# Designs tried in a protein design run: peptides against a protein of PDB entry 5ONS. Part 56

Target 1, 181 residues: chain A of PDB entry 5ONS
Amino acid sequence: MFKKFDEKENVSNCIQLKTSVIKGIKNQLIEQFPGIEPWLNQIMPKKDPVKIVRCHEHIEILTVNGELLFFRQREGPFYPTLRLLHKYPFILPHQQVDKGAIKFVLSGANIMCPGLTSPGAKLYPAAVDTIVAIMAEGKQHALCVGVMKMSAEDIEKVNKGIGIENIHYLNDGLWHMKTYK

## One batch from the design tools (peptide; made by RFdiffusion4, then SolubleMPNN)

Design b2_p15_3_s2 (from b2_p15_3, 7 letters changed)
Fold by OpenDDE base, seed 4:
Structure b2_p15_3_s2 (fold): chain B 181 residues (1-181), chain A 15 residues (1-15)
Amino acid sequence: as target 1 above (181 residues)
Amino acid sequence: SLEEAIEEYYRELSK
């Protein structure tokens, strides 16, 4: 989603959200990520305005005090940014790729099934379309936010093709967009 | 943290 993303070239505008809209978004976030509920007031303090940075290709980034928190495309599900995920690693269920997959993930490549089933990888139960944090063997921080294109069960059985779609990864355009006010 | 994440993947990014 952000492989060729550049803040200067791909940001269209920024809109401050109304309180009613913010409430709706918070409810949606809790629905998507139930574990975030106790932390949501910390992540999105009521006193702080919430803004949407509108980008090309129907990408929207939810920000509070300039911090990029979540993003979505075409009014789809919200994804946490890696920066937020690093602060709150429990927001997403995890999957772990092996060491060999790291360089490919960091290039924006989708996660192939063998990278999730090989030694060093850890594949946890997850349904298709689940948004997941991609961890790496021997690393403490997530390197990618992805979407399960196959269930964990199917990844193990088929073990071929794209297991997880790479949505946001370290050093992509969104990562380099540190803040926006 | 940001710094830790960068450090962890620095070698991979520098290749």
Scores: peptide ipSAE 0.265, ipTM 0.812, DockQ to the pose 0.052
Fold by OpenDDE base, seed 5:
Structure b2_p15_3_s2 (fold): chain B 181 residues (1-181), chain A 15 residues (1-15)
Amino acid sequence: as target 1 above (181 residues)
Amino acid sequence: SLEEAIEEYYRELSK
């Protein structure tokens, strides 16, 4: 989603959200990520305005105090940014790729099944379409936010093809934005 | 590696 994303070239505008809209978004976030509820007031303090950075390709980024929190495309599900995920790693269920897969993930490549079933990888139960944090063998921080294209069970059984779609990864265009006020 | 550098960088910024 952000492989060729550039803040200067791909941001259209930034709007400050109304209170009612913020409430709706918060409810949606809780629905998507139930574990975030106790932390939402910390992540999105009531006193702080919430903004949406509107980007090309129908990408929207939720920000608070310049911090990029979540993003979505075409009004689909919200994804946490890696920066938020690093602070709150429990927001998403995890999957772990082996060391060999790291360089490919960081190039924006989708995660192939063998990278999730090989030694060094850890595959946890997850259904298709689940948004997941991609961890790496021996690493503490997620390097990617992805979407399960196969269930964990099928990844183990089939063990070929795309297991997880790469949505947002370290050092992509979104990562390089860092902040936006 | 790149990911290691990024991880360390982020950890430092988060302190």
Scores: peptide ipSAE 0.117, ipTM 0.758, DockQ to the pose 0.047
Fold by OpenDDE base, seed 1:
Structure b2_p15_3_s2 (fold): chain B 181 residues (1-181), chain A 15 residues (1-15)
Amino acid sequence: as target 1 above (181 residues)
Amino acid sequence: SLEEAIEEYYRELSK
């Protein structure tokens, strides 16, 4: 989603959300990520304005105090940014790729099944279309936010093709955006 | 900083 993303070229505008809209978004976030509920007031304090950075290709980034928190495309599901996920790693279920897959993930490549089934990888139960945090063997911080293109069960059984779609990864255009006020 | 360390590390990995 952000492989060719550049803040200068791809950001259109920024709008401040009304209270009612913010409430709706918070409810959506809790629905998507139930574990975030106790932390949501810390992540999005009531006293702080919430803004949407509108980008090309119908991408929207939710921000508070300049911090990029979540993003979505075409009114689809919200994804946490890696920066938020690093602070709250429990927001998403995890999958772990082996060491060999790291460089490909960081190039924006989708995650192939063998990278999730090989020694060093850890594959956890997850349904297709689940948004997941991609961990790497021997690394503490998530390197990617992805979407299961196959269930964990099917990844293990079929073990070929795209297992997880790469949505947001370290050092992509969104990562380099850092903040937006 | 932690952020700088992460960025430095993964810049190298992505090459």
Scores: peptide ipSAE 0.164, ipTM 0.773, DockQ to the pose 0.045; fails the geometry check
Fold by OpenDDE base, seed 3:
Structure b2_p15_3_s2 (fold): chain B 181 residues (1-181), chain A 15 residues (1-15)
Amino acid sequence: as target 1 above (181 residues)
Amino acid sequence: SLEEAIEEYYRELSK
């Protein structure tokens, strides 16, 4: 989603949301990520304005006090930014790729099944279309936010093809934004 | 900072 993304070229505008819209978004976030509910007031304090950075290709980034929190495309599901995920690593279920897959993930490549079934990988139960945090062998921080294209069960059984779609990865265009006010 | 260290490290890995 952000492989060729540049803030100067791909951001269209920024709007401040009304309270009613913010309430709706918060409810949606809790529905998508139940574990975030106790932390939502800390992440999105009531006193702080919430903004949407509108980008090309119908991408929207939710921000509070300049911090990039979540993003979505075409009003689809929200994804946490890696920066938020690093602060709250529990908001997504995890999958771990082996060390050999790191360079490919960081180039924006999708995660192939063998990279999730190898000895250095850790594959946890997850249904298709689940948004997941991609961890790497020997690394502390998530390097990617992805979407399961196959269930964990099918990844293990078939062990061929794209297991997880790469949506957002370290050092992509979104990562480079850091903040936006 | 940690952020800068991560960015630098992964920048090198992506090359």
Scores: peptide ipSAE 0.275, ipTM 0.827, DockQ to the pose 0.044

Design b2_p15_3_s3 (from b2_p15_3, 8 letters changed)
Fold by OpenDDE base, seed 5:
Structure b2_p15_3_s3 (fold): chain B 181 residues (1-181), chain A 15 residues (1-15)
Amino acid sequence: as target 1 above (181 residues)
Amino acid sequence: SLEEAIQEYFEKLSE
């Protein structure tokens, strides 16, 4: 989603959200990520304005105090940014790739099944279309946010093809934004 | 630090 993304070229505008809209978004976030509910007042303090950075290709980034929190495309599901995920690692279920997969993930490549089934990888139960945090062997911080294209069960059984779609990864265009005020 | 940990991803990529 952000492989060729550049803040200077791909941001259209930024709008401040009304209170009612913010409430709706918070409810959506709780529905998607139930574990986030106790933390929402910390992540999105009531006293702080919430903004949406509108980008090309119908990408929207939810921000508070310049921090990039979540993003979505075409009003689809919200994804946490890696920067938020690093603060709250429990927001997403995890999958772990082996060491060899790291360089490919960081190039924006989708995650192939062998990188999730080999020694050093850890594959946890997850259904198709689940948004997941991609961890790496020997690393403490997520390197990617992805979407399961196969169930964990099928990844293990088939063990070829795209297991997880790479949505957002370290050092992509979204990562480079850092903040937006 | 977090930044240091993230930087390690790029300085010591595993093959």
Scores: peptide ipSAE 0.392, ipTM 0.860, DockQ to the pose 0.055
Fold by OpenDDE base, seed 3:
Structure b2_p15_3_s3 (fold): chain B 181 residues (1-181), chain A 15 residues (1-15)
Amino acid sequence: as target 1 above (181 residues)
Amino acid sequence: SLEEAIQEYFEKLSE
């Protein structure tokens, strides 16, 4: 989603949201990520304005005090940014790739099934279309946010093809954006 | 620090 993204070229405008809209978004986030509910007032304090940065290709980034929190495309599901996920790693279920897959993930490549079933990888139960945090063997912090293209069960059985789509990864265009005031 | 840990991802890959 952000492989060729550049803040100067791909941001259209920024709007401040009304209170009612913010309430609706918070409810959506709790529905998607139930574990976030006790932390949401800390992440999005009531007294702080919430903004949406509108980008090309129907991408929207949710921000509070310039901090990039969540993003979505075409008004689909919200994804947490890696920067938020590093602060709250429990927001997403995890999957772990082996050491050999790291360089490919960081190039924006989708995650193939063998990278999730090989020694050093850890595959946890998850349904298709689940948004997941991609962890790496021997590393503490997530390197990627992805979407299951197959269930964990099917990844183990078929063990070929795209297991997880790479959506956002360390050092992509969104990562480099850092903040937006 | 967090920044150091993340930077380590890239430094070791370049070796």
Scores: peptide ipSAE 0.384, ipTM 0.850, DockQ to the pose 0.050
Fold by OpenDDE base, seed 2:
Structure b2_p15_3_s3 (fold): chain B 181 residues (1-181), chain A 15 residues (1-15)
Amino acid sequence: as target 1 above (181 residues)
Amino acid sequence: SLEEAIQEYFEKLSE
């Protein structure tokens, strides 16, 4: 989503959301990520305005006090930014790729099944279309936010093709934005 | 630190 993304070229505008819209988004976030509910008032304090940065390709980034929290495309599901995920790593279920897969993930490549079934990888139960945090062998912080294109069960059984779609990864265009006010 | 940990991802790749 952000492989060829640049803040200067791909941001269109920024809007401040109404209270009612914010409440709706918060409810959606809790529905998508139930574990976030106790933390949502900390992440999105009531006193702080919530903004959406509108980008090309129908990408929207939810921000509070300049911090990039979540993003979506074409009004689809919200994804946490890696920066938020690093603060709250439990927001997403995890999958772990082996060492060899790291360089490919960081180039924006989708995650192939062997990178999730090989020694050093850890594959946890997850249904297709689940948004997941991609961890790496020997690393403590997520390097990617992805979407399961196969269930964990099918990844192990088939063990070929794209297992997880790479949505957002370290050092991509979204990562480089850091903040936006 | 987090910044150091993130940087470690890329230092290994440059070798």
Scores: peptide ipSAE 0.408, ipTM 0.858, DockQ to the pose 0.049
Fold by OpenDDE base, seed 4:
Structure b2_p15_3_s3 (fold): chain B 181 residues (1-181), chain A 15 residues (1-15)
Amino acid sequence: as target 1 above (181 residues)
Amino acid sequence: SLEEAIQEYFEKLSE
């Protein structure tokens, strides 16, 4: 989603949201990520305005106090940014790729099944279309946010093709954006 | 620090 993304070239505008819209978004976030509920007032304090940065390709980034928190495309589900995920690693269920897959993930490549079934990988139960945090063998911080293109069960059985779609990864265009006020 | 940990991702890959 952000492989060729550049803030200067791909941001269209920024809007401040109404209170009613913010409440709706908060409810949606809790629905998508139930574990975030106790932390949501800390992440999105009531006194602080919430903004949406509108980008090309129908990408929207949710921000508070300049921090990039969540993003979505074409009014689909929200994804946490890696920067938020690093602060709250429990927001997403995890999957772990082996060491060999790291370089490919960081190039923006989708995650192939063998990288999730090899000895250095850890594959946890998850349904297709689940948004997941991608962890790496020997590392403590997520390197990617992805979407299951196959269930964990099917990844193990088929063990070929795209297991997880790469949505957002370290050092992509969104990562480099850092803040936006 | 977090920044150092992230940087280690790329330093080790370059070796």
Scores: peptide ipSAE 0.393, ipTM 0.853, DockQ to the pose 0.051

Design b2_p15_3_s4 (from b2_p15_3, 8 letters changed)
Fold by OpenDDE base, seed 3:
Structure b2_p15_3_s4 (fold): chain B 181 residues (1-181), chain A 15 residues (1-15)
Amino acid sequence: as target 1 above (181 residues)
Amino acid sequence: SLEEAIEQYYKELSK
């Protein structure tokens, strides 16, 4: 989603949200990520304005005090940014790739099934279309946010093809954006 | 190397 993303070229505008809209978004976030509820007031304090950065390709980034928190495309599900996920790693269920897969993930490549079933990888139960945090063998911080294209069960059984779609990864255009005020 | 650069990057993230 952000492989060729550039803040100067791909941002259209930024709008400040009304209180009622913010409330709706918070409810959506709790529905998607139930574990975030106790932390939401810390992540999005009531006193702080919430903004949406509108980008090309129907991408929207939710920001508070310039911090990039969540993003979505075509008004689909919200994804946490890696920067937020590093602070709150429990927001998403985890999957782990082996050391050999790291360089490919960081190039924006989708994650193939063997990279999730090989020694050093860890595959946890997850349904298709689940948004997941991609961890790497021996690393503490997530290097990617992805979407399960197959269930964990099918990944193990079939062990062929795209297991997880790469949505957002370290050093992509969104990562380099850092802040927006 | 790329591997060394990645490792250094993760170390910086951990600070």
Scores: peptide ipSAE 0.024, ipTM 0.586, DockQ to the pose 0.040
Fold by OpenDDE base, seed 2:
Structure b2_p15_3_s4 (fold): chain B 181 residues (1-181), chain A 15 residues (1-15)
Amino acid sequence: as target 1 above (181 residues)
Amino acid sequence: SLEEAIEQYYKELSK
């Protein structure tokens, strides 16, 4: 989603959301990520305005105090930014890729099944379309946010093709935005 | 920063 993304060229505008819209978004976030509920007032304090940064390709980024928290495309599901996920790693279920897959993930490549089934990888139960955090061995900080294109069960059985779609990865265009006010 | 440390770590792993 952000492989060719540049803040200067791909951001259209920024709008401040009204209270009712914010409440709706918070409810949606809790629905998508139940574990975030106890932390949502910390992540999005009531006293702080919430903004949407509108980008090309129908991408919207939810921000509070300039921090990029979540993003979505075409009114689809919200994804946490890596920066938020690093602070709250439990927001998403995890999958772990093997060492050999890391360089490809960081180039924006989708994650192939062998990179999730080989030694060094760890594959956890997850259904198709589940948004997941992609982890490396021994690290607490995700390198990628992805979406399961196959269930974990099918990844193990078929073990070929795209297992997880790469949505947002370390050092992509969104990562380099850092903040936006 | 933490972000820089993360970037550096994964840079090394990408070699």
Scores: peptide ipSAE 0.295, ipTM 0.866, DockQ to the pose 0.054
Fold by OpenDDE base, seed 5:
Structure b2_p15_3_s4 (fold): chain B 181 residues (1-181), chain A 15 residues (1-15)
Amino acid sequence: as target 1 above (181 residues)
Amino acid sequence: SLEEAIEQYYKELSK
């Protein structure tokens, strides 16, 4: 999603959200990420305005105090930014790729099944379409936010093709955006 | 800091 993203060229505008809209978004976030509920007031304090950075390709980035928190495309599901995920690692279920897959993930490549089933990988139960944090073998911090294109069960059984779609990865355009005020 | 840790992490990944 952000492989060719550039803040200067791909940001259209930024709007401050109304209270009612913020409430709706918070509810959506809780629905998507139930574990975030106790932390949401910390992540999005009531006193702080919430903004949406509108980008090309129908991408919207939710921000508070310049921090990029979540993003979505075409009003689909919200994804946490890696920066938020690093602060709150528990908001997504994890999958771990083997060491060999790391360089490909960091190039924006989708995660192939063998990278999730091989020694060094850890595949956890997850349904198709689940947004997941991609962890690297032997590393503490997520390197990618992805979407399960197959269930964990099917990944293990079939072990061929795209297991997880790469949505946002370390050092992509969104990562480099860092903040937006 | 977390930022520094992540930066270091990225460097490690990029080796």
Scores: peptide ipSAE 0.378, ipTM 0.898, DockQ to the pose 0.063
Fold by OpenDDE base, seed 4:
Structure b2_p15_3_s4 (fold): chain B 181 residues (1-181), chain A 15 residues (1-15)
Amino acid sequence: as target 1 above (181 residues)
Amino acid sequence: SLEEAIEQYYKELSK
């Protein structure tokens, strides 16, 4: 989603959201990520305005006090940014790739099944279309946010093709955006 | 910074 993304070239505008819209978004976030509920007031304090940064390709980034928190495309589900996920790693279920897959993930490549079933990888139960945090062995900071294109069960059984779609990864265009006010 | 540390870690790990 952000492989060729550049803030100066791909941001269209920024809007401040109304209170009613913010409440709706908060409810949606809790529905998508139940574990975030106790932390949501810390992440999105009531006194602080919430903004949407509108980008090309129908990408929207949710921000508070300049911090990039979540993003979505074409009004689909929200994804946490890696920066938010690093602070709250429990927001998403985890999957762990093997060492060999890391450089490919960091190039924006989708995650192939063997990278999730090989020694060094850890595959946890997850349904297709689940948004997941991609982890490396022994590290608590995710390198990628992805979407399961196959269930964990099917990944193990079939073990061929794309297991997880790469949505947002370390050092992509969104990562380099850092802040936006 | 934390961000720099994370970037450095994965840079090393990916080699």
Scores: peptide ipSAE 0.271, ipTM 0.848, DockQ to the pose 0.055

Design b2_p15_4_s1 (from b2_p15_4, 9 letters changed)
Fold by OpenDDE base, seed 4:
Structure b2_p15_4_s1 (fold): chain B 181 residues (1-181), chain A 15 residues (1-15)
Amino acid sequence: as target 1 above (181 residues)
Amino acid sequence: MSSLIEKALELTEAL
């Protein structure tokens, strides 16, 4: 989603959200990520304005005090940014790729099934279309946010093709954006 | 803290 993204070229405008809209978004976030509920007031304090940065290709980024929290495309589901995920790693279920897959993930490549079934990988139960944090073998912090294109069960059985779609990865255009006020 | 995390993750790119 952000492989060719540049803040100067791809940001269109920024809007401040009304209180009612913010309430709706918070409810949606809790629905998508139940584990975030106890932390949501810390992540999005009531006193702080919430903004949406509108970008090309129907991308929207949710921000508070310039911090990039979540993003979505075409009004689909929200994804946490890697920066938020590093602070709250439990927001997403995890999958772990082996060491050999790291360089490909960081190039924006989708995660292939063998990279999830190898000895250095860890594949946890997850349904298709689940948003997941991609962990690297021997590393503490997520390097990618992805979407399951197959269930974990099918990845193990088929072990061929794209297991997880790469949505946002370390050092992509969104990562380099850092803040927006 | 973000800088420290970024540096730690940059080491992953060296793999």
Scores: peptide ipSAE 0.089, ipTM 0.723, DockQ to the pose 0.051
Fold by OpenDDE base, seed 2:
Structure b2_p15_4_s1 (fold): chain B 181 residues (1-181), chain A 15 residues (1-15)
Amino acid sequence: as target 1 above (181 residues)
Amino acid sequence: MSSLIEKALELTEAL
């Protein structure tokens, strides 16, 4: 989603949201990420305005105090930014890729099944379409936010093709955006 | 924490 993303070229505008819209978004976030509920007031304090940075390709980035928190495309589900996920690792269920897969993930490549079934990988139960944090063997912080294209069960059984779609990864355009006031 | 993340990124890229 952000492989060719550049803040200067791909941001269209930024809007401040109304209170009612913010409330709706917060509810949606809790529905998507139940574990975030106790932390949501810290992540999105009531006193702070919430903004959406509108980008090309129908990408929207939710921001508070310039921090990029969540993003979505075409009003689909929200994804946490890696920066937020690093602060709150429990927002997403995890999957772990082996060391060999790291370089490919960081190039924006989708995660192939063998990278999830190898000895250095850890594959946890997850349904198709689940948004997941991609961990790397031997690393503490998620390197990618992805979406299960196959269930964990199918990844193990089939062990071929794309297991997880790469949505946002370390050192992509969104990562480099850092903040937006 | 940000510095640790940057270090992690650097180490990750070095693999």
Scores: peptide ipSAE 0.079, ipTM 0.717, DockQ to the pose 0.052
Fold by OpenDDE base, seed 1:
Structure b2_p15_4_s1 (fold): chain B 181 residues (1-181), chain A 15 residues (1-15)
Amino acid sequence: as target 1 above (181 residues)
Amino acid sequence: MSSLIEKALELTEAL
């Protein structure tokens, strides 16, 4: 989603959200990520304005005090940014790729099944279309936010093709955006 | 912290 994303070229505008819209978004976030509920007032304090940065390709980035928190495309599901996920790593279920897959993930490549079934990888139960945090063997912090294209069961059984779609990864265009006020 | 993470993963990628 952000492989060739550039703030100067791909941001259209920024709007401040009304209270009712913010309430709706918070409810959606809790629905998508139940574990975030106790932390949501810290992440999005009631006194702070919430903004959406509108980008090309129907991408929207949710921000509070300049921090990039979540993003979505075409009014689909929200994804946490890696920067938020590093602060709150429990927001998403995890999957772990082996050491050999790291360089490919960081180039924006989708994650192939063998990178999730090999020694050093850890594959946890997850349904197709689940948004997941991609961990790396021997690393503490997520390097990617992805979407399961196969169930964990099918990844192990078939062990061929794209297991997880790469949505947002370390050093992509969104990562380098850092803040937006 | 984010810069440290970025550097650590870049180093791993380069190996």
Scores: peptide ipSAE 0.055, ipTM 0.718, DockQ to the pose 0.046
Fold by OpenDDE base, seed 3:
Structure b2_p15_4_s1 (fold): chain B 181 residues (1-181), chain A 15 residues (1-15)
Amino acid sequence: as target 1 above (181 residues)
Amino acid sequence: MSSLIEKALELTEAL
């Protein structure tokens, strides 16, 4: 989603959200990520304005105090940014890729099934379409946010093709944006 | 901390 993204070229405008809209978004975030509920007031304090940065290709980034928190495309589900996920790693269920897959993930490649079933990888139960944090063998912090294209069960059984779609990864255009006010 | 994570992964790939 952000392989060729540049803040100067791909940001259209920024809007401040009304209270009613913010309430709706918070409810949606809790529905998508139940574990975030106790932390949501810390992530999005009531006294702080919430903004949406509108980008090309129908991408929207949710921000508070300049911090990039979540993003979505075409009014689809919200994804946490890697920067938020590093602070709150429990927001998403995890999957772990082996060491050999790291360089490909960091180039924006989708995660193939063998990279999730090989020694050094860890595959946890997850349904298709689940948004997941991609962990690297021997590393503590997520290097990618992805979406399950197959269930964990099917990944193990079939062990061929795209297991997880790469949505946002370390050093992509969103990562380099850092902040926006 | 985020910059340190980036650097750590870059160093790992450089090995």
Scores: peptide ipSAE 0.054, ipTM 0.716, DockQ to the pose 0.045

